# Peptides against a protein of PDB entry 3S8F: the designs that were tried, part 291

Target 1, 157 residues: chain A of PDB entry 3S8F
Amino acid sequence: VLTLFVAVPSLMTAFTVAASLEFAGRLRGGRGLFGWIRALPWDNPAFVAPVLGLLGFIPGGAGGIVNASFTLDYVVHNTAWVPGHFHLQVASLVTLTAMGSLYWLLPNLTGKPISDAQRRLGLAVVWLWFLGMMIMAVGLHWAGLLNVPRRAYIAQV
Target 2, 166 residues: chain B of PDB entry 3S8F
Amino acid sequence: DEHKAHKAILAYEKGWLAFSLAMLFVFIALIAYTLATHTAGVIPAGKLERVDPTTVRQEGPWADPAQAVVQTGPNQYTVYVLAFAFGYQPNPIEVPQGAEIVFKITSPDVIHGFHVEGTNINVEVLPGEVSTVRYTFKRPGEYRIICNQYCGLGHQNMFGTIVVKE

## One batch from the design tools (peptide; made by RFdiffusion4, then SolubleMPNN)

Design b2_p27_5_s1 (from b2_p27_5, 17 letters changed)
Fold by OpenDDE base, seed 4:
Structure b2_p27_5_s1 (fold): chain B 157 residues (1-157), chain C 166 residues (1-166), chain A 27 residues (1-27)
Amino acid sequence: as target 1 above (157 residues)
Amino acid sequence: as target 2 above (166 residues)
Amino acid sequence: DVLQQALALLEELLAAFAAYMTAMLRS
C-alpha cells in the first residue's frame, strides 16, 4: 500500500522540476505553450545532460510503479525488464546528471571556460549516451516481456 | 524580488501538478485495464509457509528426491523441489501432461531463482520459506529451469529440467 | 484547495487499488 503511494511525491518532484524549466524558458523569451522549451539552453551540455536524464526517468518511473506492484511484478520480475528499468533510472538520470554536473564543475574548478569544440563534443556525448540508453532500455523491456530472464546467459526465445 | 520569483514558480508548479495528477490517473487506469483484461495467468501469492533450511535435506518432503512427486488427486500432483548451490532436486522433475502441478520450492542454503522456460513460473526461492506455484503443462516435452537470482560462483551453471510426459 | 481535493481523491483511489490487489493475490 505504502509502496504505491511513493508515486505521489515522486511525480510531484518531477513536475516541480518541469515547472522550473518552464519558468526558466519563459525568462529566456520563450512564448506560448511550447515555445519556452525551445528557449532553454540546448547548446549547453551542462543543461542538456540532466534534462535528457529526466526524459529517460519518465518511462523509468512508470516502470517503477509496475515493478512495485505485486501482481505486475509476477510478469516482469527477474526478467530483462528489470535491468531495463535500472538503466533508465541509474544509467540515464543519475549518470547524465553526473555528466552535466561535470560540465559545470570543471570550468569552475579550473577557472577556464570550455572551448566551443569541447562544448560540441559534450553535446554529442550526452545525446549519444541518451539515445543509446533509450535503445538499450527499450530492448531490455521488450526482451523482459518475452520472458527473457536476467542474470542468465541463456534463454528461450 | 525573491518572493516574486517564488510566486511565479508556484504558479507554474500548480499547473504542472495538475497535469501530474491527471497523468497519475491515466497510469492507474492503464494498470487497472491491464489487470482486468490479463489476469488469467496471475500466480497467486499463496500462504506463507516456513521450513527449517538446516534440516530440510534430512527430513520432510524434500529429503528424498525419489519421493518428491506426490500424487494428491486423480490429476493433481505436488512436487517438492529443492533449489540449492548449484542445481535443482529432483532433476529431472517428471510430471504428467495435463495434470495440475503444485510446486513447493525451498532452498537449503542461499536465495535462488526458479524460472521455468515456456511458462509463467518465475519465483524467488528463499531459505526458510516455501514458494508455492501452481501450473498445468499443456504440452509434453522438456522445460528448462533457470536460476535467475545470483547465488554464487556456480550460478551460471545452475539448471534443471521438467519432463512432461504424455 | 483543488489540488488538495485531487490529492485526497488520489489517495483514496490508490488505497482502493491496493486493497483490490491484495484481495486478488490472496484468492
Scores: peptide ipSAE 0.000, ipTM 0.716, DockQ to the pose 0.027
Fold by OpenDDE base, seed 5:
Structure b2_p27_5_s1 (fold): chain B 157 residues (1-157), chain C 166 residues (1-166), chain A 27 residues (1-27)
Amino acid sequence: as target 1 above (157 residues)
Amino acid sequence: as target 2 above (166 residues)
Amino acid sequence: DVLQQALALLEELLAAFAAYMTAMLRS
């Protein structure tokens, strides 16, 4: 019940952020149903990181509702599914948001902008992290559905 | 200009919030549909049954592993299983193929897991409570029991075996 | 104990980082 309650404000917040992104994209010249996405500052790791985190949070949030379901939880509880969910929520959204925050905070605190090389490296780090997390998360969720147990070093499958 | 931008933001927010609310109901509906159509793999929750974890080893149906498997009817058995640090009792658990098995699982010490590989049996075992799981083994052989809840230093080595005989 | 050693190292690194940030903000 509590988890489902948390889902409501989380969903509202997520789509509110999406609204602001659409507005920003349109202000930057983006047009059409999806053109505003391309207009967003994808060259800035401080922007890309938290956005990728949000993208990872979407399936994670859906999974959270599944985990909170009385009957569906029987399928996934204490399987590799659960770590998969956690890594989407924590190691994706939280971690990428933290990474993005650093890309903004440090230059701001020092008063010195990051170099172009540092910017490109930052983008590479963020995208590679996201890719790795998605691979891991998909693998863990898949393994969980195959009844691979959590907190065990061995599985029959 | 700033005021106009603010109004525009509000308009977008209203649209996305409406979409958000709609999606919430869609998700609930999808979950409900899934539960209604895919219940075959779900183990029904049993009635709450309580025991004294401090005496469960000394008296009652869990006290003697030699008497843990009880035939309750034609092709029906009840198995009283203890999950403890760090193993299962009885071990192995021997049951006949094709029989309806009711597992009554409890713990004398801490919380453990009871995950039977190759089956949908996967429950947490709490001291003071009895977990009830009903299952019919259709295939003979050995099924490994895995503890999937951290229970101490020996958790990683906590395994049991169910032997299903023809 | 490897864990204790790792935690000690982490503490040292965090302390060093804090000191660095403090110095940076004061400059």
Scores: peptide ipSAE 0.000, ipTM 0.697, DockQ to the pose 0.013
Fold by OpenDDE base, seed 1:
Structure b2_p27_5_s1 (fold): chain B 157 residues (1-157), chain C 166 residues (1-166), chain A 27 residues (1-27)
Amino acid sequence: as target 1 above (157 residues)
Amino acid sequence: as target 2 above (166 residues)
Amino acid sequence: DVLQQALALLEELLAAFAAYMTAMLRS
């Protein structure tokens, strides 16, 4: 249970990023409680990708607390719940951050800005990726709660 | 301008840090609530028990599958189960309906899983350690045991059966 | 100071929770 202290720096990190986003949004002219969100550069895949990753990381992080709980881990351990969790963590946050980083890195390395077509394609890719990951994650968590075993080709349900 | 920016950033960070802490407490509360409402479904962990995996097949309660099911009291049994590459013994495991069953599970070789379909029995089995699970089968029939921990080339076909007799 | 107090409280809650679970699992 004391391992839950890991949640402290994790949440601090996550919400520090959120703080940075709020600050950035307000610098871009956003006002009010939520106006700063709209002011963020949602037309840039280099921005959208890691932000979507962060959004996927939120339920994953909550699930991490569950997985770290001795009692609750007994319920979910080695079920489909587990891959549902780490797909949110790795295939969502890490992967989308990497994807977003590419959209920043390549233009900088080449000195050539991305075309509008490339930008639009990038946005489509990261949004579709996020959508697919969320669908899969929900399905895996659901299956896990139904006691579908991990690493098995057959299940009761 | 730089000084003002610093102050603004700090203000936002403080706010979000406070929110972070609040959410942490919310998560803990939710876990506590879940435990409080679902404690009946939790199988208590037994004491840590060790065994020598190199001799478990030759001597001790796991050595003879024919003697694996031991009656320890009225309507109470202990079942000594080996999970090995690639199966379980005894197989099938025969137990009475309504009896309190204590499974003592260990492995002579590598880590395996012990997942019983239709139940909340789901434990990893480590060589050198004994996994203890308590369960009472309410319904007669066959329950499939599934290995849910990769244990080698035959992992996907590693199954066992518990037969609950009325 | 507020943060330190909050962290201290969190530590107490976690300890209490750990004790609760330990007792539950031993019963």
Scores: peptide ipSAE 0.000, ipTM 0.728, DockQ to the pose 0.025
Fold by OpenDDE base, seed 3:
Structure b2_p27_5_s1 (fold): chain B 157 residues (1-157), chain C 166 residues (1-166), chain A 27 residues (1-27)
Amino acid sequence: as target 1 above (157 residues)
Amino acid sequence: as target 2 above (166 residues)
Amino acid sequence: DVLQQALALLEELLAAFAAYMTAMLRS
């Protein structure tokens, strides 16, 4: 009965994070409806990584609601759709957040800032990771809708 | 300054929370719309039926593969299917084209999948529980059954066949 | 064969990453 209501705290949390990002962006001089986004520190992989994770988590969260729906789950359950969902939730958000955390934590633990080269490499890594995850996730979701089974090496289509 | 910042943060949070609630209603509405308009082809869930997995092979309708296909009406059949490590019984499952088929599927050992390619039949099969699926094959031919739930070392090789005959 | 090669490559990459991280932490 309360199954769909579990989405309420999750959405509240997600948009609270978004609120924090907007506040941060506006503190950095961003103005207008979207200007605050541009003002965020996109040159810092420690920031970019978890944000990209959040972006991937949005469609994943929507998929979570689908998966939790009795009737809709019948369509997607045990198809490639589910791995697609997981790769957005775990391999995107969790992994990118971990990566971002390391980009912040390790320099602080060692007492040495990362070099500019390391920073650029870090940015490349997280963006490429995100791109790869999005491609794979879209493919898996698409395959799932075509009734490609998970946990099988063979499919009709 | 701290107080002002705190108030600003709260204002943003309130705005985004309101937006989140609005989006929640939108999503619920979309789900409701989808359910209302796209229910065709959904296989109705049967009543909860349980069996003893330890005796299902020895007695009852699943015990004899030769008697697994039971005609229950002029154009209606019930097929008692066992999903086991690592295959399906009977195999092949032979059914007539155009007949309404009620699959009664259970497992004597572990959880398996019952995914029929070319159809919307896709259920998990739990030991001690009977999965009921109703389907009418409109096209003759062979339909592959795939186990899409990991069930052990031979999981990847666990296939069955439904033969729909004219 | 392809899978084995891929896994071997992955292991090598992970090892290299681990070595890099270790070196970084020691510096």
Scores: peptide ipSAE 0.006, ipTM 0.727, DockQ to the pose 0.015

Design b2_p27_5_s2 (from b2_p27_5, 20 letters changed)
Fold by OpenDDE base, seed 5:
Order: sequence, then structure tokens, then C-alpha cells
Structure b2_p27_5_s2 (fold): chain B 157 residues (1-157), chain C 166 residues (1-166), chain A 27 residues (1-27)
Amino acid sequence: as target 1 above (157 residues)
Amino acid sequence: as target 2 above (166 residues)
Amino acid sequence: DVLDRALELLGELLAAFAAQLTALRLS
């Protein structure tokens, strides 16, 4: 009930952000239905990190609705599905946003831009983190669907 | 400039909202399709039933593990299970294959989990409340009960067994 | 309002879907 209520503002925010990104991409020369995505500043880890976090948040948000559903929650409750959901929401969105914030904050605090090498390293870190998080999240969700219990070191599968 | 951007953003936002709404209906349709092609097997929640956790060990149907399994019909049983720190009572739980089993589970101490491997039985057990789960074991053998709700220092070792007799 | 109704419906359908998935996990 309350979760579904919170889902509405979250979705509105997400779509607003998406709209802003599309607008920005088009201003940067992107054309077509998806060309604006390529035009976004994917060379900036301060941009890439939170965007990847948002992308991970999409399936996580869907999972939130599943977890809030009475009938669906019965399938996934207290299974590995739940940690999978948490890691998408916290370890993906929150963590990547924090990482991206650091890539913006530190140069601004010091007054010195990051080097090109540091930028490339940052991109590598962010993408690797996202990839690893997606693998783990998929694994946890899959395990949950196979009835692997949460908070247990043993499972039949 | 900000106003121009605002108008443009609103236009794109409307498109994204429309897309999201469309996807919502797609997901609903997929769920409906799944439900139409498969039978529902969810265990329905029982009625709210309360018990005094401070006396449940001393009196009532949970007090004697030897009397925990009660035959209520020709092929129906009720099993009164206690989840406690750190185990289950009775243990093992012995039931016949093919019989309809109604588990009445409660706790004398803290919140526990009751997760039976190989089944869809997975409920939280709250002190003062009785969790009711109905299940029919079609296969004989041993089914492990796992506590999937943290309940203290011995949580990780809290296991039980259901023995389904042929 | 429409979105809220849609989300509620989605939640219910997902719940139904989950129930079905639970049933499918039964042997």
C-alpha cells in the first residue's frame, strides 16, 4: 500500500530525469529515437556512475513492487531474492551515485581537474562495479526464485 | 532559456510517461497470461489466531511434542509446531505421504522463520500469533526446515526435519 | 490517478503472478 504510493513519485522522478537526459542528448547533437543516448557524456565517470545506478534501479524498482505484492511476495519473501533487490537499490543506485558524486566533488574541492588517466580509471571502476553488481543481482534473484533461503548458509540447490 | 528547456522537457516527459504506462499494461498482460496458462498454487493465508507465548510451552496443543501431530480426518492432520531459540518442536515431524497437513506454528520467544525446503512453505513465526500453512507432501522422505529470520546467536544452526512416511 | 490505478493493478497482477510462480515451484 505505502510502497505503491511511494512508487508513483519515484517513477515520475525517473521519467523526468529520462526526459532531461533525452533533451540534453539532443542538444548535444543526438538524433533519432535512441541517438540522443550516444550523445550523452559517457566519457565522464561523474555522469556514467549515477546513470548506471539509475539503470540498475529500474529492475530494482520493479522488484519493489513485487515485494510489496501480497501474492508475489509469498514466492520471494525471505529468499535470496530480497538481498538481490537490496543490492540493486543500495549497492547499485546509492553506491554508484556516491561514486559519481566523488568524481565530481573531489576535483571541485581541490580546484584541480582529474587527469585523463584518472578519468579512464574511473570509468573502468564504475563499469566494472556495475557489471559485477548486475551479475550478483541476477544470481541472487535467480537463486531466490529457486527458493534459496535468505539468512542461511545452506540450500538444497 | 530555462523556460524553453522546461517546455521541451515536459514534452519528452509526456512521451516517457506514455511509454511507462504502456509498459505497465504489457506487464499486466504478461502476468494475466501466466495466470491463465498455469494453476495458482499459493498457500492461502489463514485467519488471524493468537496465543499467549508465555504459556504456550506449558499448556495447550503445543505443550507436548508427543501430541503435536493430531489426526483431524481420514487423510488430514494438524501439526502444532513450536519455533524456538534454537530449533523446532517436534523434531522430527512425522507425517504420512499424501495426507493434507495443516501446520499451526507459533513461537514462545522471538520471531523465527519456517522455511521447508522442497516446498513453498515459507512463513514468519511471531510470538503471540499462530501461523497456519496447509500442505500435502506428495513425495516421501526428509524435508529440512530452515529458519530464515534472524533470531539470535544460534540462528544459523536452527534446523528441523519433516519426515514424510510412505 | 491513472498511473496510481495502473500501478495498483500492476501490483495485483504481479502478486497473482507470484502466486502462480509459487504454484509452479510445487512438484
Scores: peptide ipSAE 0.000, ipTM 0.703, DockQ to the pose 0.031; fails the geometry check
Fold by OpenDDE base, seed 4:
Structure b2_p27_5_s2 (fold): chain B 157 residues (1-157), chain C 166 residues (1-166), chain A 27 residues (1-27)
Amino acid sequence: as target 1 above (157 residues)
Amino acid sequence: as target 2 above (166 residues)
Amino acid sequence: DVLDRALELLGELLAAFAAQLTALRLS
């Protein structure tokens, strides 16, 4: 039961980050209910990567509540559902954040800005990574609900 | 200005926090609804039962695989199953169709899994603890048991079979 | 004020949820 309370600070943190994004978007000239989103620097892979990681973290967080519930976990535990959760939390958020950090760090360490070609390539990489992770995660969660076991090379379905 | 920025951020935080709370209510409501309407198939956790993994093979109900299936009622059975490196005992497990089966599963060595294909039986098996699962097989046939918890070099080959007889 | 009320309601819902889970576990 206490484990479920972890959802509270997690949600608070998540939406605090969202608040920061809205603030940034509005500072960049975004207006209206959603116009601030478009105003964010979507042309910068150092920004896009972590944000995509956060987006993947949302369903992962929801799944975390499921996994933390002993009753619901009985349904999904040690099925493909669990790896699906991990790929959202680790392979998506953590990895994309690391990627984004590198897009910022390397230019600063070398003193050389990334070229436009490198920027575009970076954007392609992070978007493709995100897309791949979402497809994989959805597939794993779906497979888990179909009782595909974790840590097994064979499944009934 | 730091003060202006802080105030602006705070305003947005308040809005998003309100949204967060609203979403939390929605999620909890959805979970509550699901639990209220879809409770069938959820096997409640039994009382904690402990055993000595060092003696479970020598004495007690798990010691003799030939006597692992015990009839406890007219249409009720208890099956004492050992998950070990790397297999299950008894193997096969033979039970009658339509009977209420109580599986008592433990391990003499390391943590294993007990995943029965075609069923909702899926539990971890810990040395020193007894996992209790209740299930009624409605269809006759063979059901494969899969270890879904890594248990060593032979983990991938660890399988068992439940044979449900008419 | 609204936030405080929301937090109170959240607490009640969480308590109810916990009770439901406990009931399921012990059923």
Scores: peptide ipSAE 0.000, ipTM 0.723, DockQ to the pose 0.027
Fold by OpenDDE base, seed 2:
Structure b2_p27_5_s2 (fold): chain B 157 residues (1-157), chain C 166 residues (1-166), chain A 27 residues (1-27)
Amino acid sequence: as target 1 above (157 residues)
Amino acid sequence: as target 2 above (166 residues)
Amino acid sequence: DVLDRALELLGELLAAFAAQLTALRLS
């Protein structure tokens, strides 16, 4: 119960960030229910990376609620579910945010903007990273629900 | 200027807060569904029980593997299991089909796992604490016990067996 | 007002959920 109550502020925080994104998108000319999304700077890896991290954090956050549940933690603990959760939280959100931060920080530190080629390469890296992470995470969560143990090379299924 | 921005942000925040609450309900529903579908046959019961890991091998119910399976009722058993580097004791664990089995699992050395394939029995075993799991095996046969907590060089080879007899 | 109602509903749901979990653990 406590965990679920704590989930409320966490969700509020997460979605206030989304609200800021909507505001930014609308300031950039986005209209309608989803037009603001398209108006966001998807051509900038410094933006795309952390946003993809946030998207990965959504299912990870849901998993956090599960993991913090005393009953469901019994089900998923020490299964492949846990690595799946970790990769979403650390290797997705944290890592992609760090990548995005670098794409912003380095040009500012050097005083030189990134080239178009570097920008495009950065976008490719971030999107491919996200794609691979989502595939792995889905697989790990699925395996975890099937009671595949972590830290073991042999499983029932 | 700043006032207009704040007003606009507030409007969007209200919408996203509503969405946030909706998602919370979705998550709760999913949790409930998962719980309902994954708890069959396993009763996670028992209070926190402490033991001395330094003496558990020498005295008490875990000391003698031959005495590890204790009949506590007409169709009820308690099995005192040690998870150690690197195996389980007793091994195999022999229990009758259809009996209510209470596993009392502890460790004399480091943290181990106790994951029984084919069941939802999956607990972490801590030195100094007793993990209690209640389960009834409906099908006879062999059930493998897997350690799913890294415990040392021999972790990957740490297996046990539960033999359920008709 | 809407938020308050939502929180109330959430509270009721969580209470019911907790009760069910407790019942399940004690069964």
Scores: peptide ipSAE 0.000, ipTM 0.686, DockQ to the pose 0.028
Fold by OpenDDE base, seed 1:
Structure b2_p27_5_s2 (fold): chain B 157 residues (1-157), chain C 166 residues (1-166), chain A 27 residues (1-27)
Amino acid sequence: as target 1 above (157 residues)
Amino acid sequence: as target 2 above (166 residues)
Amino acid sequence: DVLDRALELLGELLAAFAAQLTALRLS
């Protein structure tokens, strides 16, 4: 049980970020319980990318708690579950955050704003990346629960 | 107005922090529930047992594959298995159906995996340590052992077989 | 049940993606 308290700092951080998003959305005119979400700048890939990363990180974080549990880890360890977890944490959050950072950083470093075409392309890229990661992650977690081994090209299933 | 903004941010943070704490307890509850309802499938860890990986092939219970299967009681066996680069011994491992099998698994070289298809047997095998798993095969037939821990160039082809006899 | 929920969530994500693509087309 004490092991689960390792999640406290991460959860606090995550939900602080969420609080910041809510504040930003409301500052932009969003109202109501969920209206602030719509008010966020979804037309900016520099915003969309890291937010999608955060969304992927949520189930990944939950999975982290599972992986840290002695009894539950016995079920999932060295199965396809593990790479599923990694892809949510690294290939989603970290990668999408990096992608989003570039969409902000490059225009600022060069002093030149991105074109509308580049903006639209960027949005397509980050959404497609997120979608692909979610599909793969669900598949890997599913396979892991079916006892498909990690680091093996064959499986009984 | 910085003061107004500060108060607003604080209010949102308090709400989300409360939610965070609530979610923590939800996770704890879910784990507790899982443990309470699914303990039958969990093989508890045994006491730490160590061996010398440099001599395990020459002396001791792992040295002779022909003597690897030891009957320890009525319908009870201990099987001393070596996982090595790149295979398992004995191979095949022959055990009776319905018998309680205690696998004692170690490695003379590097870390390997011991994943038995069709079962919940899945352990890492570390040189110098003995992995112990207990299992009863209810169905006769062949069960493939898969190495699920990278152990070198031949890792992908490292397999063994457990033959369960009627 | 867990898999079913996962599929539902995937469906929602697909819908969101489709909406975004539509927005891109109209922008």
Scores: peptide ipSAE 0.006, ipTM 0.730, DockQ to the pose 0.050

